Peptides against a protein of PDB entry 1EMU. Designs and how they scored, part 8

Target 1, 132 residues: chain A of PDB entry 1EMU
Amino acid sequence: PPYLKWAESLHSLLDDQDGISLFRTFLKQEGCADLLDFWFACTGFRKLEPCDSNEEKRLKLARAIYRKYILDNNGIVSRQTKPATKSFIKGCIMKQLIDPAMFDQAQTEIQATMEENTYPSFLKSDIYLEYT

## One batch from the design tools (peptide; made by RFdiffusion4, then SolubleMPNN)

Design b1_p9_5_s2 (from b1_p9_5 with S2K E9S)
Fold by OpenDDE base, seed 1:
Structure b1_p9_5_s2 (fold): chain B 132 residues (1-132), chain A 9 residues (1-9)
Amino acid sequence: as target 1 above (132 residues)
Amino acid sequence: DKLLEELLS
């Protein structure tokens, strides 16, 4: 069953709508749903191919992601991303150089954070265990 | 994506 695949890899969990829903509920209870929301924001942003008609829109979205998750010093995403990574993102925003991959390093660092603690904790949670 | 739409609004 799918829930067994979720325990084998975080990637399997994030590819399943039911898995995402349960995991996000768990993260929200732990006060760290922003980790997952940021991760998906990065994925969605990367999928937007640059073109003449969407450059302003992509810049606006990049700024929104930056302000919501990176600039907030008290936020969990900001706390779990390295200063050099945040500085790079800030530089992209300031220079208006909005490459689809500009959040990749930050996404990797947040994914590592989830792999190290919240994902393992989820697999031991009442939410997951009651689902199984 | 709902989150992206929210961020763009």
Scores: peptide ipSAE 0.061, ipTM 0.795, DockQ to the pose 0.747
Fold by OpenDDE base, seed 3:
Structure b1_p9_5_s2 (fold): chain B 132 residues (1-132), chain A 9 residues (1-9)
Amino acid sequence: as target 1 above (132 residues)
Amino acid sequence: DKLLEELLS
């Protein structure tokens, strides 16, 4: 069953809508749902191919992601991203150089955080175990 | 995606 695949890799978990839902519920209870939300925001942002018609929207989205997750010093995403990574993102925003990959490093760092902490904890959680 | 829609709004 799919829930066994979730235990094999975070990738498998994040490729499954039910897995995502349960994992997000767990993260929310732990006060760190922003980790997953940011991860998906980065993925969604990267998928938006630059073109003349979406330039303003892409900039707006980048700014929103930056303000919500990176600029917030009290946020878990900010705490779990390296200063150089945050500085780079800030630079992109300030210069209005909105490359599709501008959040890639931050996403990688947040993914590592989940791999090391929240994902293993999820597999030990009542939410996951009750589902199995 | 609802999150993206929210961020774009």
Scores: peptide ipSAE 0.054, ipTM 0.787, DockQ to the pose 0.731
Fold by OpenDDE base, seed 5:
Structure b1_p9_5_s2 (fold): chain B 132 residues (1-132), chain A 9 residues (1-9)
Amino acid sequence: as target 1 above (132 residues)
Amino acid sequence: DKLLEELLS
């Protein structure tokens, strides 16, 4: 069943809508749902292919992601991203150089945080175990 | 993107 695949890799968990739902519920209880929300925001942003008609919209979206997750010093995403990574993102925003990959390093760091902490904890949680 | 919109709300 799918829940066994979830235990084999975070990637498998994030490819499953039920897995995402349960994992997000768990993260919310732990006060760190922003990790997953940011991860998906980065993925969605990267998928937006730059073109003449969406340049301003992409900039606005990048600013929103930056302000919500990176600039918030009290947020878990900000605390789990490296200063150099945050500075790079800030630079992109300030220069209005909005490359589709501008959040890639931050996404990688947040993914590592989930892999090292919240994902293993989820597999030991009542939420996951009761689902199995 | 509705998902992005929801996540950022």
Scores: peptide ipSAE 0.064, ipTM 0.797, DockQ to the pose 0.373
Fold by OpenDDE base, seed 2:
Structure b1_p9_5_s2 (fold): chain B 132 residues (1-132), chain A 9 residues (1-9)
Amino acid sequence: as target 1 above (132 residues)
Amino acid sequence: DKLLEELLS
């Protein structure tokens, strides 16, 4: 069953809508749903192909992600990303150089945070265990 | 993606 795949890798969990839903519920209870939301925001942003017609829209989205997750010094995403990573993102925003990969390093760092902390905890949670 | 839609709104 799919729930066994979830225990094999975070990637498998994030590829399953039911897995995502349960994991997000768990993260909300832990006060860190922003980790997952930011991760998906980065993925979605990277999928947007740059073109003349969507430059302003991509900039707006990048700014929104930056303001919501990076600029908030009290946020868990900000706390779990390195200063140099945040500075790079800020630089991209200020220079309006919006490369699809501009959030990649931040996403990697947040993914590592989930791998090391929240994902293992999720597999021990009542939410996951009761689902199995 | 509802999150992206929210961010774009």
Scores: peptide ipSAE 0.062, ipTM 0.796, DockQ to the pose 0.725

Design b1_p9_5_s3 (from b1_p9_5 with S2E E9S)
Fold by OpenDDE base, seed 1:
Structure b1_p9_5_s3 (fold): chain B 132 residues (1-132), chain A 9 residues (1-9)
Amino acid sequence: as target 1 above (132 residues)
Amino acid sequence: DELLEELLS
């Protein structure tokens, strides 16, 4: 069953709508749903291919992601991303150089945080265990 | 994506 695959890899969990829903519920209870929301925001942003007609829209989205997750010093995403990574993102925003991969390093760092902490905890949670 | 739509609004 799918829930066994979720225990084998975080990637399998994030590829399953039911898995995402349960994991996000767990993260929300732990006060760290922003980790997952940021991760998906980065993925969605990267999928937007640059063109003349969407540059302003992409810049707006990049700014929104930056302001919501990176600039918030009290936020968990900000706390779990390295200063150099945040500085790079800020630089992209300021220079208006909005490469589809500009959040990749931050996404990697947040993914590592989930792998090391919240994902293992989720597999021990009542939410997951009751589902199985 | 709902989150992306929210961020773009």
Scores: peptide ipSAE 0.046, ipTM 0.764, DockQ to the pose 0.740
Fold by OpenDDE base, seed 2:
Structure b1_p9_5_s3 (fold): chain B 132 residues (1-132), chain A 9 residues (1-9)
Amino acid sequence: as target 1 above (132 residues)
Amino acid sequence: DELLEELLS
């Protein structure tokens, strides 16, 4: 069953809508749902192909992600990303150089945080165990 | 993605 694959890798968990839902519920209870939301925001942003017609839209989205997760010094995403990574993102926003990969390093760091902490905890949670 | 839509709104 799919829930066994979830325990094999975080990637498998994030490829399953039921897995995502349960994991997000767990993260909300732990006060760190922003980790997952930011991760998906980065993925969605990277999928937007740059073109003349969506330039302003992509900038707006990048700014929104930056303001919501990076600029918030009290947020868990900000706390779990390195200063140099945040500075790079800020630079992209200020220079309006919005490359699809501009959040990649931040996403990697947040993914590592989930791999090391929240993902293992989720597999030990009542939410996951009761589902199995 | 609902989150992206929210951010774009």
Scores: peptide ipSAE 0.046, ipTM 0.764, DockQ to the pose 0.725
Fold by OpenDDE base, seed 3:
Formats: sequence, structure tokens, C-alpha cells
Structure b1_p9_5_s3 (fold): chain B 132 residues (1-132), chain A 9 residues (1-9)
Amino acid sequence: as target 1 above (132 residues)
Amino acid sequence: DELLEELLS
């Protein structure tokens, strides 16, 4: 069953809508749902191919992601991203150089945080175990 | 994605 695949890799968990839902519920209880939300925001942002018609929307989205997750010093995403990574993102925003990959490093760092902490904890959680 | 929609709004 799919829930066994979720235990094999975070990738498998994040490719499954039920897995995502349960994992996000767990993260909310832990006060760190922003990790997953940011991860998906980065993925969604990267998928928006630059073109003349979406330039303003892409900039707006980048700014929103930056303000919500990176600029917030009290946020878990900010705490779990390296200063150089945050500085780079800030630079992109300030210069209005909105490359599809501008959040890639931050996403990688947040993914590592989930791999090391919240994902293993999820597999030990009542939410996951009760589902199995 | 609902989150993306929210951020784009």
C-alpha cells in the first residue's frame, strides 16, 4: 500500500496527495507546516516559465514567498535556511532578477531539514501509525 | 495548488 512507500522515501510521501495531507496535518501540530508549504511554493514557482505575460505575476509571487518565509526572522523557514541563501534571494528580489531557480537552494535546505527531523518524526507519529 | 493561488492573490 502507498503508506509503506511513504516510509521508504520523502519523495514518495510528497508524490501522494493523501501522504501530503497527513504529513501537513502532522507538521501543523508541530508548528512547522511552513516547511512543507514553502517547499511546495518553491516547486510551484519554478514551474512558472518566464514569459512577457507573466512577468508581473512571477515577481509578485517571488515577493510573497520572500516576505512570508524568508524575511520573517521568527519563522521556521528563515531559521532553517542559511544566511547566504537568504541573502541571495533578497538580492534577486531587490534587483528584480526573478529566475525560476532562485529558490532552489532554499528549497534544498528546507528539504534537508524535513529529511533530518520532521519526516522521521512523522513516521513515528500517531497520525501516520493510526493510518497504517 | 491552493497555496500558490493564495500567494498569487
Scores: peptide ipSAE 0.044, ipTM 0.752, DockQ to the pose 0.709
Fold by OpenDDE base, seed 5:
Structure b1_p9_5_s3 (fold): chain B 132 residues (1-132), chain A 9 residues (1-9)
Amino acid sequence: as target 1 above (132 residues)
Amino acid sequence: DELLEELLS
């Protein structure tokens, strides 16, 4: 069943809508749902292919992601991203150089945080175990 | 993107 695949890799968990739902519920209880929300925001942003018609919209979206997750010093995403990574993103925003990959390093760091902490904890949680 | 809008709300 799918829940066994979830235990084999975070990637498998994030490819499953039921897995995402349960994992997000768990993260919310732990006060760190922003990790997953940011991860998906980065993925969605990267998928937006730059073109003449969406330049302004992409800039606004990048600013929103930056302000919500990176600039918030009290947020878990800000605390789990490296200063150099945050500075790079800030630079992109300030220069209005909005490359599709501008959040890639931050996404990688947040993914590592989930892999090292919240994902293993989820597999030991009542939420996951009761689902199995 | 509806998903991004929801996540950022």
Scores: peptide ipSAE 0.044, ipTM 0.757, DockQ to the pose 0.364

Design b1_p9_5_s4 (from b1_p9_5 with S2E)
Fold by OpenDDE base, seed 3:
Structure b1_p9_5_s4 (fold): chain B 132 residues (1-132), chain A 9 residues (1-9)
Amino acid sequence: as target 1 above (132 residues)
Amino acid sequence: DELLEELLE
């Protein structure tokens, strides 16, 4: 069953809508849902191919992601991303150089945080165990 | 994505 695959890899969990839902519920209880929300925001942003018609949209979205997660000094995403990574993103925003990959490093770092902390905890959580 | 839509608003 799918829930067994969720325990095999974070990738399997994040590729399943039911898995995502349960994991996000767990993260909310832990006060760190922003980790997952940021991860998906980065994925969605990267999928937006640059073109003349979406330039303003992409800039607006990049700024929103930056303001919500990176600039927030009290946020878990900010705390779990490296200064150099945050500085790079800030630079992209300030220079208005909005490459689809501009959040890739930050997403990688947040993914690592989930892999090392929240994902293992989720697999030991009542939410997951009761589902199984 | 719901989150993306919220961020775009």
Scores: peptide ipSAE 0.039, ipTM 0.733, DockQ to the pose 0.751
Fold by OpenDDE base, seed 2:
Structure b1_p9_5_s4 (fold): chain B 132 residues (1-132), chain A 9 residues (1-9)
Amino acid sequence: as target 1 above (132 residues)
Amino acid sequence: DELLEELLE
């Protein structure tokens, strides 16, 4: 069953709508749902193909992601991303150089945070175990 | 993605 695959990899969990839902519920209880939200925001942003017609839209979205998750010094995403990574993102925003991959390093760092902490905890949680 | 849509609002 899918829930067994969730225990095999975070990737499998994040590819499953039910898995995402349960994991996000768990993260909310832990006060760190922003980790997952940011991760998906980065994925969604990267999927937007840059073109002349959507340049402003992509900039707006990049700014929104930056302001919501990176600039918030009290946020868990900001706490779990390296200063150099945040500075790079800021630079992209300021220079209006909005490459689809501009959040990749930050996403990687947040993914590592989930892999090392919240994901293992989720697999031990009542939410997951009751589902199994 | 609903989150992305929210961010674009």
Scores: peptide ipSAE 0.041, ipTM 0.742, DockQ to the pose 0.737
Fold by OpenDDE base, seed 1:
Structure b1_p9_5_s4 (fold): chain B 132 residues (1-132), chain A 9 residues (1-9)
Amino acid sequence: as target 1 above (132 residues)
Amino acid sequence: DELLEELLE
């Protein structure tokens, strides 16, 4: 069953809509749903191919992601990303150099945070165990 | 993605 695949890797969990839903519910209870939301925001942003017609929209989205997750010093994403990573993102925003991969390092760091903490805890949670 | 749509608004 799919829930066994979720326990094999975080990737398998994030590829399953039911898995995402349960994991996000767990993260909300832990006060850290922004980790997952940011991760998906980065993925979605990277998939937007840059062109003249969407330049302004991509800049707007990048600014929104930056303001919501990186600039907020009280946020879990900001606390779990390295200063150099945040500075790089800020630089991209200020210079209006919006490369599709500009959030990649931050996404990697947040993914590592989930791998090390929230994902293992989820597999031990009542939410996951009751689903099985 | 609903989150992306919200961020674009």
Scores: peptide ipSAE 0.040, ipTM 0.736, DockQ to the pose 0.734
Fold by OpenDDE base, seed 5:
Structure b1_p9_5_s4 (fold): chain B 132 residues (1-132), chain A 9 residues (1-9)
Amino acid sequence: as target 1 above (132 residues)
Amino acid sequence: DELLEELLE
C-alpha cells in the first residue's frame, strides 16, 4: 500500500496526494506547515519556463515567495535557510534576474530540514500510525 | 497549483 512507500522516502510521500494531505496536517499541528508550502512553491516556480509572455508573472511570483518566506525573519523557512542563500535570492529579486533555479538551494535546505526532523516525526505521529 | 495561484493574487 502507498503508506508503506511513504515510510521509505520523503519523495514518495510528496508524490502522493493523500500523503501530502496527511503530512501537511501534521506540519500544521506542529506550527511548521510553511516548510512544505515553501517547498511546493519552489517546485512550481521552477516549472514555469521563462518567456516574454510570462516575465512579469514570474517576477511577481518570485517576489511573493521571497516576501512570504525569506524576508520574514520570524518564519521557520527563514530560520532554516542559510544567510548566503537568502542574500542570493534577495540579489536576484533586486536585480530582476529571475532564473527558474533561483530557489533551488533554499528548497534543498528546507528539504533537508524536513528529512532530518519533521518527516521522521510524522512517521511516528498518531496521524500516520492511525492511517496504517 | 492552488498554492501558486494564491501567491500570484
Scores: peptide ipSAE 0.041, ipTM 0.742, DockQ to the pose 0.760

Design b1_p9_6_s1 (from b1_p9_6 with E2S E9S)
Fold by OpenDDE base, seed 5:
Structure b1_p9_6_s1 (fold): chain B 132 residues (1-132), chain A 9 residues (1-9)
Amino acid sequence: as target 1 above (132 residues)
Amino acid sequence: DSLLEELLS
């Protein structure tokens, strides 16, 4: 069943809508839902291919992601991303150089945080175990 | 786009 695949990899969990829902519920209880929201925001942003017609929209979206997750020093995403990574993103925003991959390093760092902490904890949680 | 807006709201 799918829930067994979720235990094999975080990737499998994030490819399943039921898995995402349960994992996000768990993260909310832990005060860490922003990790997953940011991860998906980065993925969605990267999928927006730059063109003349969406340049301003992409800039606004990048700024929104930056302000919500990176600039907030009290947020878990900010705490779990490296200063150099945050500085790079800030630089991109200020220079208005909005490459589709500008959040890739931050996304990688947040993914590592989930892999090392919240994902293993989820697999031991009542939410997951009750589902099995 | 719509999903991103939801996540950021």
Scores: peptide ipSAE 0.051, ipTM 0.768, DockQ to the pose 0.358
Fold by OpenDDE base, seed 3:
Structure b1_p9_6_s1 (fold): chain B 132 residues (1-132), chain A 9 residues (1-9)
Amino acid sequence: as target 1 above (132 residues)
Amino acid sequence: DSLLEELLS
């Protein structure tokens, strides 16, 4: 069943709507849902390929992601991303150089954080175990 | 995605 695949890899968990829902619920209880929300925000942002008609939208979205997750020094995403990574993103925003890959490194670092901490904890959580 | 829509609102 799908829940067994969730235990095999984070990728499998994040590729399943039920898995995402349970994992996000767990993260919210742990006060770190922003990790997952940021991860998906980065994915969604990257999928918006640049074109003449979406430049303003892409810039707005990039700014929103930056302000919500990177600029907040007390936020978990900010705490779990490297200073150089955050500086690069800030630079992109300030220069209005909005490449689809501008959040890739930050997303990688947040994914690593989830792999190392929250994902293993989720597999030991009441939420997951009661689901199985 | 609902999160993207929220951020773009």
Scores: peptide ipSAE 0.045, ipTM 0.755, DockQ to the pose 0.770
Fold by OpenDDE base, seed 1:
Structure b1_p9_6_s1 (fold): chain B 132 residues (1-132), chain A 9 residues (1-9)
Amino acid sequence: as target 1 above (132 residues)
Amino acid sequence: DSLLEELLS
């Protein structure tokens, strides 16, 4: 069953809508749903092909992601991303140089945080165990 | 993606 695959890798969990739903519920209870939301925001942003017609929209989205997750010093995403990574993102925003990959390093760092902390905890959680 | 839509608006 799919829930066994979820225990094999975080990737398998994040590729399954039911897995995502349960994991997000768990993260929300732990006060760290922003980790997953940011991760998906980065994925969605990277998928937007840059062109003249969507330049302003891409900039707006980048600014929104930056303000919501990176600029918020009290947020878990900000706490779990390195200063140099946040500085790079800030630079992109300030210069209005919005490359599709501008959040890649931050996404990698947040993914590592989930791999090392919240994902293992999820597999030991009542939410996951009751589902199995 | 609902989250992206929220961020865009």
Scores: peptide ipSAE 0.048, ipTM 0.764, DockQ to the pose 0.773
Fold by OpenDDE base, seed 2:
Structure b1_p9_6_s1 (fold): chain B 132 residues (1-132), chain A 9 residues (1-9)
Amino acid sequence: as target 1 above (132 residues)
Amino acid sequence: DSLLEELLS
């Protein structure tokens, strides 16, 4: 069953709508749902192909992601990303250089945080175990 | 997807 695959890799969990839903519920209870929300925001942003007609839209979205997750010093995403990574993103926003990959390093760092802490904890949680 | 829509609104 799919829930066994979720225990084998975070990637398998994030490819399953039921897995995502349960994991997000767990993260909300732990006060760190922003980790997953930011991860998906980065993925969605990268999938937007840049063109002349969507330049302003992409800039607006990048700015929103930056302000919500990176600029917020009290947020878990800000606390779990490197200063140099946050500075790079700030630079992209200020210079309006909005490359599809501009959040890649931050996404990698947040993914590592989930791999090391919240994902293992989820597999030991009542939410996951009751589902199995 | 829904999050992106929220951020764009």
Scores: peptide ipSAE 0.050, ipTM 0.768, DockQ to the pose 0.774

Design b1_p9_6_s2
Fold by OpenDDE base, seed 1:
Structure b1_p9_6_s2 (fold): chain B 132 residues (1-132), chain A 9 residues (1-9)
Amino acid sequence: as target 1 above (132 residues)
Amino acid sequence: DELLEELLE
């Protein structure tokens, strides 16, 4: 069953809509749903191919992601990303150099945070165990 | 993605 695949890797969990839903519910209870939301925001942003017609929209989205997750010093994403990573993102925003991969390092760091903490805890949670 | 749509608004 799919829930066994979720326990094999975080990737398998994030590829399953039911898995995402349960994991996000767990993260909300832990006060850290922004980790997952940011991760998906980065993925979605990277998939937007840059062109003249969407330049302004991509800049707007990048600014929104930056303001919501990186600039907020009280946020879990900001606390779990390295200063150099945040500075790089800020630089991209200020210079209006919006490369599709500009959030990649931050996404990697947040993914590592989930791998090390929230994902293992989820597999031990009542939410996951009751689903099985 | 609903989150992306919200961020674009």
Scores: peptide ipSAE 0.040, ipTM 0.736, DockQ to the pose 0.768
Fold by OpenDDE base, seed 2:
Structure b1_p9_6_s2 (fold): chain B 132 residues (1-132), chain A 9 residues (1-9)
Amino acid sequence: as target 1 above (132 residues)
Amino acid sequence: DELLEELLE
């Protein structure tokens, strides 16, 4: 069953709508749902193909992601991303150089945070175990 | 993605 695959990899969990839902519920209880939200925001942003017609839209979205998750010094995403990574993102925003991959390093760092902490905890949680 | 849509609002 899918829930067994969730225990095999975070990737499998994040590819499953039910898995995402349960994991996000768990993260909310832990006060760190922003980790997952940011991760998906980065994925969604990267999927937007840059073109002349959507340049402003992509900039707006990049700014929104930056302001919501990176600039918030009290946020868990900001706490779990390296200063150099945040500075790079800021630079992209300021220079209006909005490459689809501009959040990749930050996403990687947040993914590592989930892999090392919240994901293992989720697999031990009542939410997951009751589902199994 | 609903989150992305929210961010674009």
Scores: peptide ipSAE 0.041, ipTM 0.742, DockQ to the pose 0.772
Fold by OpenDDE base, seed 3:
Structure b1_p9_6_s2 (fold): chain B 132 residues (1-132), chain A 9 residues (1-9)
Amino acid sequence: as target 1 above (132 residues)
Amino acid sequence: DELLEELLE
């Protein structure tokens, strides 16, 4: 069953809508849902191919992601991303150089945080165990 | 994505 695959890899969990839902519920209880929300925001942003018609949209979205997660000094995403990574993103925003990959490093770092902390905890959580 | 839509608003 799918829930067994969720325990095999974070990738399997994040590729399943039911898995995502349960994991996000767990993260909310832990006060760190922003980790997952940021991860998906980065994925969605990267999928937006640059073109003349979406330039303003992409800039607006990049700024929103930056303001919500990176600039927030009290946020878990900010705390779990490296200064150099945050500085790079800030630079992209300030220079208005909005490459689809501009959040890739930050997403990688947040993914690592989930892999090392929240994902293992989720697999030991009542939410997951009761589902199984 | 719901989150993306919220961020775009």
Scores: peptide ipSAE 0.039, ipTM 0.733, DockQ to the pose 0.785
Fold by OpenDDE base, seed 5:
Structure b1_p9_6_s2 (fold): chain B 132 residues (1-132), chain A 9 residues (1-9)
Amino acid sequence: as target 1 above (132 residues)
Amino acid sequence: DELLEELLE
C-alpha cells in the first residue's frame, strides 16, 4: 500500500496526494506547515519556463515567495535557510534576474530540514500510525 | 497549483 512507500522516502510521500494531505496536517499541528508550502512553491516556480509572455508573472511570483518566506525573519523557512542563500535570492529579486533555479538551494535546505526532523516525526505521529 | 495561484493574487 502507498503508506508503506511513504515510510521509505520523503519523495514518495510528496508524490502522493493523500500523503501530502496527511503530512501537511501534521506540519500544521506542529506550527511548521510553511516548510512544505515553501517547498511546493519552489517546485512550481521552477516549472514555469521563462518567456516574454510570462516575465512579469514570474517576477511577481518570485517576489511573493521571497516576501512570504525569506524576508520574514520570524518564519521557520527563514530560520532554516542559510544567510548566503537568502542574500542570493534577495540579489536576484533586486536585480530582476529571475532564473527558474533561483530557489533551488533554499528548497534543498528546507528539504533537508524536513528529512532530518519533521518527516521522521510524522512517521511516528498518531496521524500516520492511525492511517496504517 | 492552488498554492501558486494564491501567491500570484
Scores: peptide ipSAE 0.041, ipTM 0.742, DockQ to the pose 0.794

